# Peptides against a protein of PDB entry 2KNC, part 44

Target 1, 74 residues: chain A of PDB entry 2KNC
Amino acid sequence: KGPDILVVLLSVMGAILLIGLAALLIWKLLITIHDRKEFAKFEEERARAKWDTANNPLYKEATSTFTNITYRGT

## One batch from the design tools (peptide; made by RFdiffusion4, then SolubleMPNN)

Design b2_p18_7_s1 (from b2_p18_7, 17 letters changed)
Fold by OpenDDE base, seed 3:
Structure b2_p18_7_s1 (fold): chain B 74 residues (1-74), chain A 18 residues (1-18)
Amino acid sequence: as target 1 above (74 residues)
Amino acid sequence: EELEEALRLLLEEIERLL
């Protein structure tokens, strides 16, 4: 009783489809992990750049308030 | 290498089933 050639063909086709699906799932998982790590790094670098700009001792505020001593407010 | 071995084992199992 040779195995039904149909069972062999269907098993091979099923195996190829399962391997292809597994490869796509692994690929999607790797990309999702990569993108989350890259986004976290980008937000950290952006937060540091904003903090460095705010604490830069060379940063002079563009707004200077001058009190006019001659202004007699009524 | 590992993929080629897995493909060889799959082919051997197919040949054993034919």
Scores: peptide ipSAE 0.030, ipTM 0.615, DockQ to the pose 0.046
Fold by OpenDDE base, seed 1:
Structure b2_p18_7_s1 (fold): chain B 74 residues (1-74), chain A 18 residues (1-18)
Amino acid sequence: as target 1 above (74 residues)
Amino acid sequence: EELEEALRLLLEEIERLL
Protein backbone atom coordinates (compact mmCIF):
# COMPACT_ATOMS: atom_id res chain seq x y z
CA LYS B 1 0.00 0.00 0.00
CA GLY B 2 1.73 3.16 -1.13
CA PRO B 3 1.75 5.68 1.69
CA ASP B 4 -1.20 7.99 1.25
CA ILE B 5 0.97 11.09 1.26
CA LEU B 6 -2.07 13.15 2.28
CA VAL B 7 -2.74 10.96 5.33
CA VAL B 8 0.94 11.17 6.32
CA LEU B 9 1.02 14.96 5.94
CA LEU B 10 -2.26 15.40 7.86
CA SER B 11 -1.11 13.05 10.64
CA VAL B 12 2.22 14.88 11.03
CA MET B 13 0.47 18.27 11.00
CA GLY B 14 -2.09 16.99 13.52
CA ALA B 15 0.65 15.60 15.77
CA ILE B 16 2.58 18.92 15.70
CA LEU B 17 -0.61 20.86 16.51
CA LEU B 18 -1.50 18.48 19.36
CA ILE B 19 2.04 18.65 20.81
CA GLY B 20 1.97 22.45 20.55
CA LEU B 21 -1.43 22.62 22.25
CA ALA B 22 -0.33 20.19 24.97
CA ALA B 23 2.84 22.24 25.59
CA LEU B 24 0.73 25.42 25.93
CA LEU B 25 -1.65 23.69 28.36
CA ILE B 26 1.27 22.38 30.46
CA TRP B 27 2.86 25.84 30.41
CA LYS B 28 -0.40 27.47 31.52
CA LEU B 29 -0.82 24.87 34.27
CA LEU B 30 2.73 25.47 35.56
CA ILE B 31 2.18 29.25 35.59
CA THR B 32 -1.16 28.82 37.39
CA ILE B 33 0.46 26.62 40.06
CA HIS B 34 3.36 29.07 40.40
CA ASP B 35 1.04 32.09 40.71
CA ARG B 36 -1.06 30.34 43.37
CA LYS B 37 2.07 29.59 45.42
CA GLU B 38 3.33 33.16 45.05
CA PHE B 39 -0.10 34.55 45.94
CA ALA B 40 -0.27 32.34 49.04
CA LYS B 41 3.17 33.65 50.10
CA PHE B 42 2.05 37.23 49.45
CA GLU B 43 -1.09 36.77 51.59
CA GLU B 44 1.04 35.24 54.38
CA GLU B 45 3.45 38.21 54.28
CA ARG B 46 0.47 40.61 54.24
CA ALA B 47 -1.12 38.84 57.20
CA ARG B 48 2.22 39.00 59.08
CA ALA B 49 2.59 42.72 58.30
CA LYS B 50 -0.93 43.32 59.68
CA TRP B 51 -0.09 41.51 62.93
CA ASP B 52 3.22 43.37 63.25
CA THR B 53 1.37 46.69 62.78
CA ALA B 54 -1.09 45.79 65.55
CA ASN B 55 1.84 45.18 67.93
CA ASN B 56 3.92 48.14 66.72
CA PRO B 57 4.72 50.30 69.80
CA LEU B 58 4.87 53.33 67.47
CA TYR B 59 1.27 52.75 66.34
CA LYS B 60 -0.92 55.46 67.81
CA GLU B 61 -4.62 54.93 67.23
CA ALA B 62 -6.17 57.82 65.35
CA THR B 63 -9.17 57.58 67.69
CA SER B 64 -8.61 58.28 71.37
CA THR B 65 -11.55 57.66 73.67
CA PHE B 66 -11.56 60.13 76.56
CA THR B 67 -13.86 59.28 79.45
CA ASN B 68 -14.98 62.53 81.03
CA ILE B 69 -14.72 61.75 84.76
CA THR B 70 -16.75 64.91 85.54
CA TYR B 71 -19.75 63.76 83.49
CA ARG B 72 -22.63 63.50 85.92
CA GLY B 73 -25.56 62.47 83.84
CA THR B 74 -28.34 64.64 84.98
CA GLU A 1 6.60 8.75 30.78
CA GLU A 2 2.97 9.29 29.67
CA LEU A 3 4.07 11.87 27.09
CA GLU A 4 6.70 9.49 25.71
CA GLU A 5 4.12 6.69 25.51
CA ALA A 6 1.67 9.00 23.75
CA LEU A 7 4.42 10.01 21.29
CA ARG A 8 5.32 6.33 20.73
CA LEU A 9 1.66 5.44 20.12
CA LEU A 10 1.34 8.35 17.68
CA LEU A 11 4.50 7.23 15.88
CA GLU A 12 3.27 3.62 15.75
CA GLU A 13 -0.08 4.74 14.32
CA ILE A 14 1.74 6.89 11.71
CA GLU A 15 3.92 3.86 10.82
CA ARG A 16 0.77 1.70 10.59
CA LEU A 17 -0.80 4.17 8.16
CA LEU A 18 2.38 4.11 5.95
Scores: peptide ipSAE 0.042, ipTM 0.634, DockQ to the pose 0.056
Fold by OpenDDE base, seed 4:
Structure b2_p18_7_s1 (fold): chain B 74 residues (1-74), chain A 18 residues (1-18)
Amino acid sequence: as target 1 above (74 residues)
Amino acid sequence: EELEEALRLLLEEIERLL
């Protein structure tokens, strides 16, 4: 039985499509892992900045409270 | 090595189905 040329062609086409799909899935997975790591790093840096602010005795709050001495709350 | 064996097995199975 000579190889069914159609079966060979369809198998090769199917293999190419599967490899292409697998490559796209791997690529998407790598990006998704990268983005999650970058986001986790960003949240860690933000958390560190908050902790560094809390632990830095030179940090001055951007909010200044002014007590109006003349305000007698009626 | 394992990837080459897997590719050989796939080729052998393709050749068997042809």
Scores: peptide ipSAE 0.027, ipTM 0.570, DockQ to the pose 0.047
Fold by OpenDDE base, seed 5:
Structure b2_p18_7_s1 (fold): chain B 74 residues (1-74), chain A 18 residues (1-18)
Amino acid sequence: as target 1 above (74 residues)
Amino acid sequence: EELEEALRLLLEEIERLL
């Protein structure tokens, strides 16, 4: 039986859709891997900035605890 | 080898449907 022109058309359309879907999945995977590496770097830089702040003898904590000497907590 | 066999089987099934 000669190729059902309809089966050939549907197979070609299906192949194009599968290639397009595969390309989108690969693209999304590459972006996700890139973003995870960038986020890991940002979290490391943030952790370093916090450590440098803790070790800086000129850093005064923004939280000043004022002990109110007149507050007799009964 | 397995990929070539799978591709050959797919081509044979396509040729059978044609």
Scores: peptide ipSAE 0.023, ipTM 0.533, DockQ to the pose 0.060

Design b2_p18_7_s2 (from b2_p18_7, 16 letters changed)
Fold by OpenDDE base, seed 5:
Structure b2_p18_7_s2 (fold): chain B 74 residues (1-74), chain A 18 residues (1-18)
Amino acid sequence: as target 1 above (74 residues)
Amino acid sequence: EEEELSLQLLKKAVEELL
């Protein structure tokens, strides 16, 4: 008996779909790993910049708290 | 003889399924 033409066609289509899906999953995985490493580096640099600002004796805080002495919290 | 017959039947069944 020759191979069933329908089985051959469906198996080829299924194989192409599985290869395509596997390639997309690998691609997404690689991007996700790359983006997580880049984001971790960005957060480390941001944390370092915050520490450097805190240690700079010339840094003047942008926030000033004014207590309104006339405000009666009634 | 029974093992040879069973192997021949199994081969024919696999050939019918392919």
Scores: peptide ipSAE 0.013, ipTM 0.256, DockQ to the pose 0.073
Fold by OpenDDE base, seed 1:
Structure b2_p18_7_s2 (fold): chain B 74 residues (1-74), chain A 18 residues (1-18)
Amino acid sequence: as target 1 above (74 residues)
Amino acid sequence: EEEELSLQLLKKAVEELL
């Protein structure tokens, strides 16, 4: 007894749909893992750039504290 | 007995077509 032609057609269609869905899920997973690794590198570079700015002797703070030597608290 | 054999062969042939 051969399998019913309808069962064969439905099984082939179902298999194609499952393979397509699995491929999309794998693709999304790979992109998500890649993007997380790339984002972590960008955050590390940004953290390093902030640290380098804090230690840069050419960095002048926008706020300057001036001590008024003539201000004797009367 | 021959009628029972013919009915069993007919049932098997129908089951093969289904």
Scores: peptide ipSAE 0.007, ipTM 0.198, DockQ to the pose 0.052
Fold by OpenDDE base, seed 4:
Structure b2_p18_7_s2 (fold): chain B 74 residues (1-74), chain A 18 residues (1-18)
Amino acid sequence: as target 1 above (74 residues)
Amino acid sequence: EEEELSLQLLKKAVEELL
């Protein structure tokens, strides 16, 4: 029994579509894992930058509290 | 065992297609 040409063509088309879909899913998964790792590093560096900001002599707090020495609370 | 069964089913399906 020779393979039905229609079944062979449909099976090849189906296989190509499944391989393409699998490749897209793998690609999306790799990007998602990469982005999560990069975001985690970025948040860690940002957390470190907040700690380093306390040790950076060039950092000036945007908020300054002025104590008015002339204000006697009357 | 499930993998061997799946391979046997695939083989039979290919043999029926030929």
Scores: peptide ipSAE 0.019, ipTM 0.458, DockQ to the pose 0.060; fails the geometry check
Fold by OpenDDE base, seed 3:
Structure b2_p18_7_s2 (fold): chain B 74 residues (1-74), chain A 18 residues (1-18)
Amino acid sequence: as target 1 above (74 residues)
Amino acid sequence: EEEELSLQLLKKAVEELL
């Protein structure tokens, strides 16, 4: 007796649904890993840009302190 | 032994229904 046509159809439908679900999970996982790697790279580049700003001879702090050498305290 | 025989008959009946 061959397998019931209904059992075969339901098993094929179930397999297709499982493959579709697995594909969606893999897709979401790949995107999540990609986004985390891109974000990590962005934070590294931002950290580097902060160091480059600190070493930039054109960068001047908004606050400068001047010592008045002519001030004679009474 | 009778229980195992009854389970085998039930299994065969389910296999014939399926």
Scores: peptide ipSAE 0.014, ipTM 0.271, DockQ to the pose 0.060

Design b2_p18_7_s3 (from b2_p18_7, 17 letters changed)
Fold by OpenDDE base, seed 3:
Structure b2_p18_7_s3 (fold): chain B 74 residues (1-74), chain A 18 residues (1-18)
Amino acid sequence: as target 1 above (74 residues)
Amino acid sequence: LEKLLEELLLKQAIEELL
């Protein structure tokens, strides 16, 4: 009447594998949450920079519209 | 949780009886 040594070994191996898999999933989840928070901050800062640029009297648009005063459409 | 604990205790009791 001993514990089946094979069942004990397989259960310990299975537990180690499950702990390793759980740790990898937790790690991936933490990175994914971190990256999403960093991206959200970056988009907020870009939105703020756009508003600050719109209020800056020294901001010159990269595109300038020129009207050709000599163009008489036929 | 309680059901899982009961199943574990039953397995241990069967292993101790064998």
Scores: peptide ipSAE 0.028, ipTM 0.577, DockQ to the pose 0.063
Fold by OpenDDE base, seed 1:
Structure b2_p18_7_s3 (fold): chain B 74 residues (1-74), chain A 18 residues (1-18)
Amino acid sequence: as target 1 above (74 residues)
Amino acid sequence: LEKLLEELLLKQAIEELL
């Protein structure tokens, strides 16, 4: 009734593979949580920059409406 | 999950008895 050497080897290989997969899943989960937090912060900063631009009296619109006072439609 | 672990432990116990 000794442990079958093949069963022991396969169990060790299986355990190493499962630890590797678990580490990859944890790593992917941590990155996904990090990226979502960073993206939320980026969208907050972008929203704030939009509000600051709308309230900034020094903001000159890139589009200027020129009224041509010399245009008499013939 | 627990039920699957119990079934695996029962199988191992039977294999050690044979």
Scores: peptide ipSAE 0.025, ipTM 0.532, DockQ to the pose 0.060
Fold by OpenDDE base, seed 5:
Parts: sequence; structure tokens; C-alpha cells
Structure b2_p18_7_s3 (fold): chain B 74 residues (1-74), chain A 18 residues (1-18)
Amino acid sequence: as target 1 above (74 residues)
Amino acid sequence: LEKLLEELLLKQAIEELL
């Protein structure tokens, strides 16, 4: 009994689809790991910049609180 | 897993011989 040509064709098609799916999953995983490392580095640099600003005696806060004493909040 | 693969290969070899 020769191999069922349909079974061979379906098995080859299934194998190609599984390899393609595995390659996409590996690719997505590598990108996700890379992006998370880069984002963690960016958040660390941003945190350091905030601390350096707080320790600089020449830094003026960009936010001024204006209290409007004439505002009657009814 | 290996035993299951060996049984599958044996079944395929028997089906190819028949």
C-alpha cells in the first residue's frame, strides 16, 4: 500500500505551518525580551535624571502653585 | 514519549509492509 498521497500532503503542509508558527513565536519572544530590557534601561535613566534634578541647587521647579484667594468655589 | 514514538514508527513500518 503506497503512502496515502493525501496523508503525505497534509503532513507536509502541517509541518510547514508548525515551523512557521514556531519561527514567529521565537521572533516575537526575542523582540519582547529586547524591548523590555530597553524599556527598563530607559526607566532607570529617567529615574536617575529625576534624582540629579532634585540634588541640583540651581534647579527651579517648573511648577508654580498659584492660590487664587479670590476664588469663591460655590 | 520515546516509547510512544517507537510504537508509532513500528505501526508506520507495519502499515507500509501491508
Scores: peptide ipSAE 0.024, ipTM 0.531, DockQ to the pose 0.068
Fold by OpenDDE base, seed 2:
Structure b2_p18_7_s3 (fold): chain B 74 residues (1-74), chain A 18 residues (1-18)
Amino acid sequence: as target 1 above (74 residues)
Amino acid sequence: LEKLLEELLLKQAIEELL
């Protein structure tokens, strides 16, 4: 009894679909890991830029916080 | 997974022999 040609065809089609799905999942996982590493690097560079701005004597905050001494909160 | 695949292949081989 030769293997049911239909069962062999369906098994090959199923295997190709599973390989394709696995390849897409691996690809998406690699991109997601890459993007997370790049984002972590960007947040580190942003943190470093905030520290450099705080140490830059030329950085004059455009916003002067005046403590209103006359504001008696009622 | 491997054991389940081996059991599945063994069942298929038995069904093909019957």
Scores: peptide ipSAE 0.030, ipTM 0.586, DockQ to the pose 0.058

Design b2_p18_7_s4 (from b2_p18_7, 16 letters changed)
Fold by OpenDDE base, seed 3:
Structure b2_p18_7_s4 (fold): chain B 74 residues (1-74), chain A 18 residues (1-18)
Amino acid sequence: as target 1 above (74 residues)
Amino acid sequence: ELLEEALRLLLEAILKLL
């Protein structure tokens, strides 16, 4: 009994699909790891820039808090 | 190198299924 030609064809098709899917998953994983490292670096730089801005004696906050002296809570 | 190993493993898997 020769190998069932249908089993051979289905196995080859299945193998090609699995390799294609595996390659896409590896590619997506590599991108996701890269993007997470870049995002972590960006958030660190943003945090540092916020601290440097807060310590800059020339920086004037756009937001000023005014205490309304006439506000007697009802 | 890794692609050639993957292709060899695929060929061996096909040959084991035949």
Scores: peptide ipSAE 0.046, ipTM 0.653, DockQ to the pose 0.047
Fold by OpenDDE base, seed 2:
Structure b2_p18_7_s4 (fold): chain B 74 residues (1-74), chain A 18 residues (1-18)
Amino acid sequence: as target 1 above (74 residues)
Amino acid sequence: ELLEEALRLLLEAILKLL
């Protein structure tokens, strides 16, 4: 049975398609892992920045509790 | 190297399918 030229052509085409799909899947996976790590880092930096803002000695709470000495709560 | 090995393995797989 001579080499079925059609089988050779289809196998080469299939291999190229599989390599292309594998490369795209690896690329997408790497990006997805990178984006998740970057997002986690961004949320951590944002959480730290909120903590630093809460611990900022210049942050005077806008809520000045004026104890109205004349307010006899009923 | 790795690309040449992958191409060799692909060629061997094609040759085994013939």
Scores: peptide ipSAE 0.047, ipTM 0.656, DockQ to the pose 0.054
Fold by OpenDDE base, seed 5:
Structure b2_p18_7_s4 (fold): chain B 74 residues (1-74), chain A 18 residues (1-18)
Amino acid sequence: as target 1 above (74 residues)
Amino acid sequence: ELLEEALRLLLEAILKLL
């Protein structure tokens, strides 16, 4: 039985497509892992900066809440 | 190495289909 030329062609095309898809998935995965690590680092640095600002003895809160005890809301 | 093994396995699969 000669090789089924159609099966050979479809198998080669399928293999090329699978290799291309696998390469794209690996590339996307590497980028996604990189971006998530960088974003996590940025959020950690931003969280630390908020804590450091709250503990700065020179930082006066711009907001003073005055409860007007004489204001009876009508 | 890994790419060569993958290419070898692919070639063997094609040759088995012939």
Scores: peptide ipSAE 0.044, ipTM 0.648, DockQ to the pose 0.054
Fold by OpenDDE base, seed 1:
Structure b2_p18_7_s4 (fold): chain B 74 residues (1-74), chain A 18 residues (1-18)
Amino acid sequence: as target 1 above (74 residues)
Amino acid sequence: ELLEEALRLLLEAILKLL
């Protein structure tokens, strides 16, 4: 019983669609993993830059709190 | 290589279906 030409055509079309879908899923997965790793690295570098700014020895806060020892609240 | 092998396996599967 030779394969029905329709079964062969549908199997070839199905195989091409499955390969295309698999390639798109792999591509999306690779991008998603890459973007998450790059974003995690960017947030780590940004966190480090914030800490380095807080420890900048040239940075003086514009506001200094002094306790006035002579202030007895009358 | 991997793509060519996948295409060969697909072609063999089609030829076995014929």
Scores: peptide ipSAE 0.047, ipTM 0.660, DockQ to the pose 0.053

Design b2_p18_8_s1 (from b2_p18_8, 17 letters changed)
Fold by OpenDDE base, seed 2:
Structure b2_p18_8_s1 (fold): chain B 74 residues (1-74), chain A 18 residues (1-18)
Amino acid sequence: as target 1 above (74 residues)
Amino acid sequence: LLEILLKLEELLRKLEEL
């Protein structure tokens, strides 16, 4: 039956393409969830490190404010 | 996942009946 072989071939090709596209979507979803969790962990670790630095009595602020004595605001 | 597998099996059965 000539038309049935073409329908079967097109359906198999369509199924392979849909499986490939679904696999790419799942892969992208897994990466996106992983990256969001890793980024959230990184921001938590950064926030913790900043807090620990602020509470360390040995921390000297690296910002030396030089008052320019020559700046007369007049 | 199971629903996708069952839909795929149903599709394969419909293709075999055609």
Scores: peptide ipSAE 0.040, ipTM 0.657, DockQ to the pose 0.064
Fold by OpenDDE base, seed 1:
Structure b2_p18_8_s1 (fold): chain B 74 residues (1-74), chain A 18 residues (1-18)
Amino acid sequence: as target 1 above (74 residues)
Amino acid sequence: LLEILLKLEELLRKLEEL
């Protein structure tokens, strides 16, 4: 049985395409894992910044609620 | 992963039968 040269060529081409596709899937997986780790770090830093702002004695709320003690609802 | 390996072995077997 001589290797059918066409079957050998098609199998090599198929293997190259599958390796290329597998490399792209691995690359996408690595990026997705990286982005999730970076996003988790960003949310941690954002949470920390929120807590630091709440304890900052220089933080002046942009919204001041004034209770008008002179409001007699008629 | 195992399913991909089994599919590869099946393809190699079909190639060896030709």
Scores: peptide ipSAE 0.038, ipTM 0.633, DockQ to the pose 0.083
Fold by OpenDDE base, seed 3:
Structure b2_p18_8_s1 (fold): chain B 74 residues (1-74), chain A 18 residues (1-18)
Amino acid sequence: as target 1 above (74 residues)
Amino acid sequence: LLEILLKLEELLRKLEEL
């Protein structure tokens, strides 16, 4: 019996859809792994920048506390 | 992955039987 042309067409369409879905899942997985590695690197660089700032003897805190000696607190 | 390949092979065999 020759292949039912309808079954061949539906199987080819189903295969294309499954390949497309598999490609999207692989793409999403690769992005998710990339983003996690990039975020981990960013948090490490930020932690180093804080540590370097705290140990740099040339770092002047941007916050200076001025005590107003003329302020009579009620 | 292997299970997907085996299911694909089973679908191809069913298609060849028709």
Scores: peptide ipSAE 0.041, ipTM 0.644, DockQ to the pose 0.076
Fold by OpenDDE base, seed 5:
Structure b2_p18_8_s1 (fold): chain B 74 residues (1-74), chain A 18 residues (1-18)
Amino acid sequence: as target 1 above (74 residues)
Amino acid sequence: LLEILLKLEELLRKLEEL
């Protein structure tokens, strides 16, 4: 029984489509996991840089808060 | 790629035996 040439053709086309779809899903999944991990690392590094800046004695905040000790609220 | 090609060739051989 020669394989029905239509069954062979449809099985090969179906396999190529499934492999292509699986590759796209894996690629999208890997990017999504990578981007979430990189974003979490970036937010951690940004948090550390903010802590280091707050402890740096050379950091002058652009806004100096002066407590007016003579302010008696009327 | 090569492994996918070899698996496809094996599937074609198994289908030819039916």
Scores: peptide ipSAE 0.046, ipTM 0.686, DockQ to the pose 0.134

Design b2_p18_8_s3 (from b2_p18_8, 17 letters changed)
Fold by OpenDDE base, seed 1:
Structure b2_p18_8_s3 (fold): chain B 74 residues (1-74), chain A 18 residues (1-18)
Amino acid sequence: as target 1 above (74 residues)
Amino acid sequence: LEEILRQLLELLRLLEEL
Protein backbone atom coordinates (compact mmCIF):
# COMPACT_ATOMS: atom_id res chain seq x y z
CA LYS B 1 0.00 0.00 0.00
CA GLY B 2 1.72 3.23 -1.07
CA PRO B 3 1.93 5.61 1.91
CA ASP B 4 -0.71 8.33 1.70
CA ILE B 5 1.24 11.13 -0.02
CA LEU B 6 -0.40 13.59 2.41
CA VAL B 7 0.89 11.62 5.45
CA VAL B 8 4.42 11.58 3.97
CA LEU B 9 4.34 15.32 3.20
CA LEU B 10 2.93 16.23 6.65
CA SER B 11 5.47 13.98 8.42
CA VAL B 12 8.42 15.47 6.48
CA MET B 13 7.15 19.01 7.16
CA GLY B 14 6.64 18.15 10.85
CA ALA B 15 10.13 16.62 11.09
CA ILE B 16 11.75 19.72 9.46
CA LEU B 17 9.85 22.01 11.87
CA LEU B 18 10.85 19.87 14.90
CA ILE B 19 14.52 19.79 13.74
CA GLY B 20 14.48 23.58 13.24
CA LEU B 21 12.90 24.13 16.67
CA ALA B 22 15.36 21.73 18.35
CA ALA B 23 18.31 23.50 16.65
CA LEU B 24 17.02 26.90 17.88
CA LEU B 25 16.57 25.54 21.43
CA ILE B 26 20.11 24.06 21.44
CA TRP B 27 21.52 27.33 20.03
CA LYS B 28 19.67 29.39 22.68
CA LEU B 29 20.88 27.01 25.42
CA LEU B 30 24.53 27.28 24.25
CA ILE B 31 24.33 31.11 24.15
CA THR B 32 22.68 31.19 27.60
CA ILE B 33 25.45 28.97 29.06
CA HIS B 34 28.13 31.11 27.34
CA ASP B 35 26.62 34.39 28.58
CA ARG B 36 26.33 33.03 32.16
CA LYS B 37 30.02 32.02 32.12
CA GLU B 38 31.06 35.42 30.73
CA PHE B 39 28.86 37.23 33.28
CA ALA B 40 30.31 35.14 36.14
CA LYS B 41 33.85 36.05 34.93
CA PHE B 42 32.87 39.74 34.73
CA GLU B 43 31.44 39.70 38.29
CA GLU B 44 34.62 37.94 39.54
CA GLU B 45 36.84 40.59 37.86
CA ARG B 46 34.61 43.34 39.32
CA ALA B 47 34.84 41.76 42.78
CA ARG B 48 38.69 41.57 42.49
CA ALA B 49 38.82 45.23 41.37
CA LYS B 50 36.73 46.21 44.44
CA TRP B 51 39.06 44.28 46.80
CA ASP B 52 42.15 45.79 45.12
CA THR B 53 40.66 49.31 45.57
CA ALA B 54 40.07 48.58 49.28
CA ASN B 55 43.75 47.57 49.67
CA ASN B 56 45.06 50.52 47.62
CA PRO B 57 47.05 52.76 50.06
CA LEU B 58 46.19 55.73 47.78
CA TYR B 59 42.42 55.12 48.19
CA LYS B 60 41.09 57.99 50.29
CA GLU B 61 37.40 57.59 51.10
CA ALA B 62 35.43 60.56 49.76
CA THR B 63 33.70 60.70 53.19
CA SER B 64 36.09 61.29 56.09
CA THR B 65 34.15 61.03 59.35
CA PHE B 66 36.04 63.40 61.70
CA THR B 67 35.24 62.58 65.33
CA ASN B 68 35.77 65.91 67.12
CA ILE B 69 37.32 64.78 70.45
CA THR B 70 36.78 68.37 71.77
CA TYR B 71 32.98 68.07 71.35
CA ARG B 72 31.79 68.64 74.90
CA GLY B 73 28.06 68.27 74.51
CA THR B 74 26.54 70.90 76.77
CA LEU A 1 23.48 16.43 12.35
CA GLU A 2 24.12 12.80 11.27
CA GLU A 3 21.91 11.46 14.10
CA ILE A 4 19.07 13.79 13.06
CA LEU A 5 19.47 12.59 9.45
CA ARG A 6 19.42 8.93 10.64
CA GLN A 7 16.23 9.57 12.64
CA LEU A 8 14.63 11.29 9.62
CA LEU A 9 15.60 8.32 7.40
CA GLU A 10 14.18 5.86 9.97
CA LEU A 11 10.91 7.83 10.11
CA LEU A 12 10.74 7.75 6.28
CA ARG A 13 11.32 3.96 6.35
CA LEU A 14 8.58 3.44 8.97
CA LEU A 15 6.23 5.49 6.76
CA GLU A 16 7.19 3.37 3.70
CA GLU A 17 6.27 0.17 5.64
CA LEU A 18 2.83 1.57 6.45
Scores: peptide ipSAE 0.050, ipTM 0.664, DockQ to the pose 0.140
Fold by OpenDDE base, seed 2:
Structure b2_p18_8_s3 (fold): chain B 74 residues (1-74), chain A 18 residues (1-18)
Amino acid sequence: as target 1 above (74 residues)
Amino acid sequence: LEEILRQLLELLRLLEEL
């Protein structure tokens, strides 16, 4: 009984679909890991920039406390 | 890629033996 040409065709199609799905899953996993690492680097760089700003001796706080000289609390 | 190609070739061989 020759190999059922249908079983051969279905198994080859199934293998191609599984390879395609595996490639998409690997690609999605690699992107997800990359994006998490890039986001972690971005948050670290942002934290460093904020720290450098806080320790910059030229940093004047933008908060000008205007003492309202007209507010005499009775 | 080479491993996927080897697995595909091995699957084709096993399928030809069946």
Scores: peptide ipSAE 0.046, ipTM 0.660, DockQ to the pose 0.124
Fold by OpenDDE base, seed 3:
Structure b2_p18_8_s3 (fold): chain B 74 residues (1-74), chain A 18 residues (1-18)
Amino acid sequence: as target 1 above (74 residues)
Amino acid sequence: LEEILRQLLELLRLLEEL
């Protein structure tokens, strides 16, 4: 029974380490997939916002050119 | 996941047999 107790203790420790490592790998994989989807969505929304600004017929340019009729250039 | 659960159950069974 002495060698069997050491094998069981080492097997339980090995199992806990493997489960912990598997949980960390799953967690990292889920975060990596989530972050890639969120970043892709953010870049798509940013690309749409730039496109909507360029092609929106309701967009008034903030810059208005006024001809000053009283300006006599020196 | 099922394979990890099977391995954990088998380790628990080996612990109970001791």
Scores: peptide ipSAE 0.052, ipTM 0.665, DockQ to the pose 0.071
Fold by OpenDDE base, seed 4:
Structure b2_p18_8_s3 (fold): chain B 74 residues (1-74), chain A 18 residues (1-18)
Amino acid sequence: as target 1 above (74 residues)
Amino acid sequence: LEEILRQLLELLRLLEEL
């Protein structure tokens, strides 16, 4: 039986929709993997920067402890 | 793009055999 022209048209439309959906899913997957890798790299760089801060002679601790030399704890 | 066109052509061929 020759392919019904309607079946051909519906199959081509269905294939285009499935390919478009697959492309969107692949795109979303690639972005999600990229964002997770970039976030992991950012947290690693932030952790490294916190450790490298201990070796940076220009780092001033945000907390200054002033020992009051006149405070004799009674 | 070329792969999408190949897949569409192959689907058309498989449908012509049915």
Scores: peptide ipSAE 0.054, ipTM 0.675, DockQ to the pose 0.125

Design b2_p18_8_s4 (from b2_p18_8, 17 letters changed)
Fold by OpenDDE base, seed 3:
Structure b2_p18_8_s4 (fold): chain B 74 residues (1-74), chain A 18 residues (1-18)
Amino acid sequence: as target 1 above (74 residues)
Amino acid sequence: LLEILELLLLLEKLKEEL
């Protein structure tokens, strides 16, 4: 009994679709790992820049604290 | 992120030329 030609065709089509899906999943995974590494590096650089700014004698805080001396909390 | 957008745009152009 030869292999059913329909079963062979469907198995080949299924294999091609699975290879295509696997390639897309690998591609998406590589991208997601790359973007997470880049984001972690940017957060480290921002943390370092914050420490450098805190030690800079020319840094003026953008926020001024105003004490409202007339606010007696009710 | 930017390189991915450039790669997607390149794949779209390649699909229009094929």
Scores: peptide ipSAE 0.029, ipTM 0.584, DockQ to the pose 0.016
Fold by OpenDDE base, seed 5:
Structure b2_p18_8_s4 (fold): chain B 74 residues (1-74), chain A 18 residues (1-18)
Amino acid sequence: as target 1 above (74 residues)
Amino acid sequence: LLEILELLLLLEKLKEEL
């Protein structure tokens, strides 16, 4: 009767810990799936914005390369 | 969940035998 009560107590504690761990794993999995779907949409929108910018005839590249014609690199 | 219920049922059964 003594060792069996301890085994019962330890098994109940172990079951509670396993439920808690499983709940945390499910929660982390749901967040990770959500975040990956949101990030994939963001990268797709960013890619579309890059293509739309390249096809806009009114877009002036913000990068002006000034060739300094007076710089004779010795 | 099912395994926990089976473990709990096994534990109750073991408690009745003891």
Scores: peptide ipSAE 0.047, ipTM 0.695, DockQ to the pose 0.124
Fold by OpenDDE base, seed 1:
Structure b2_p18_8_s4 (fold): chain B 74 residues (1-74), chain A 18 residues (1-18)
Amino acid sequence: as target 1 above (74 residues)
Amino acid sequence: LLEILELLLLLEKLKEEL
């Protein structure tokens, strides 16, 4: 009944630390899964906005091809 | 939470056997 009390105290401290670490890992995993789902939604909305811009009749391409009708290639 | 209580109960039983 001497070394055993120290082993019990160390085991309880070790268990508390392991539980704390496991809880932090689970919390981080849940946040990471949530963030990936939110990011996937934002990329879908961004992709949709790009497709809607391509079909927008008000979208004037920044590159206007001016055919110079006065260019007679000599 | 239940698993923590089971681990504490297991540690208490181990303490009674030692």
Scores: peptide ipSAE 0.052, ipTM 0.708, DockQ to the pose 0.095
Fold by OpenDDE base, seed 4:
Structure b2_p18_8_s4 (fold): chain B 74 residues (1-74), chain A 18 residues (1-18)
Amino acid sequence: as target 1 above (74 residues)
Amino acid sequence: LLEILELLLLLEKLKEEL
């Protein structure tokens, strides 16, 4: 019996669906890798910005220390 | 995602009727 025309048709439809699913998985994987690399770069730039506060003449510390000259520590 | 799972389940049922 030659290949059942219905089995060939269903196998082609199944192959198209599997290719579509594989393309979506590859796309999701690429986005996930991209987002993780971008997030790692952002955290590295944020860490560098924290270290570069010593070299940025425009940096104003959010915390001001006031020495009270009248404070006698007990 | 649910539609893909329903399509997979429909495909499995169709395979059992063949």
Scores: peptide ipSAE 0.033, ipTM 0.631, DockQ to the pose 0.064

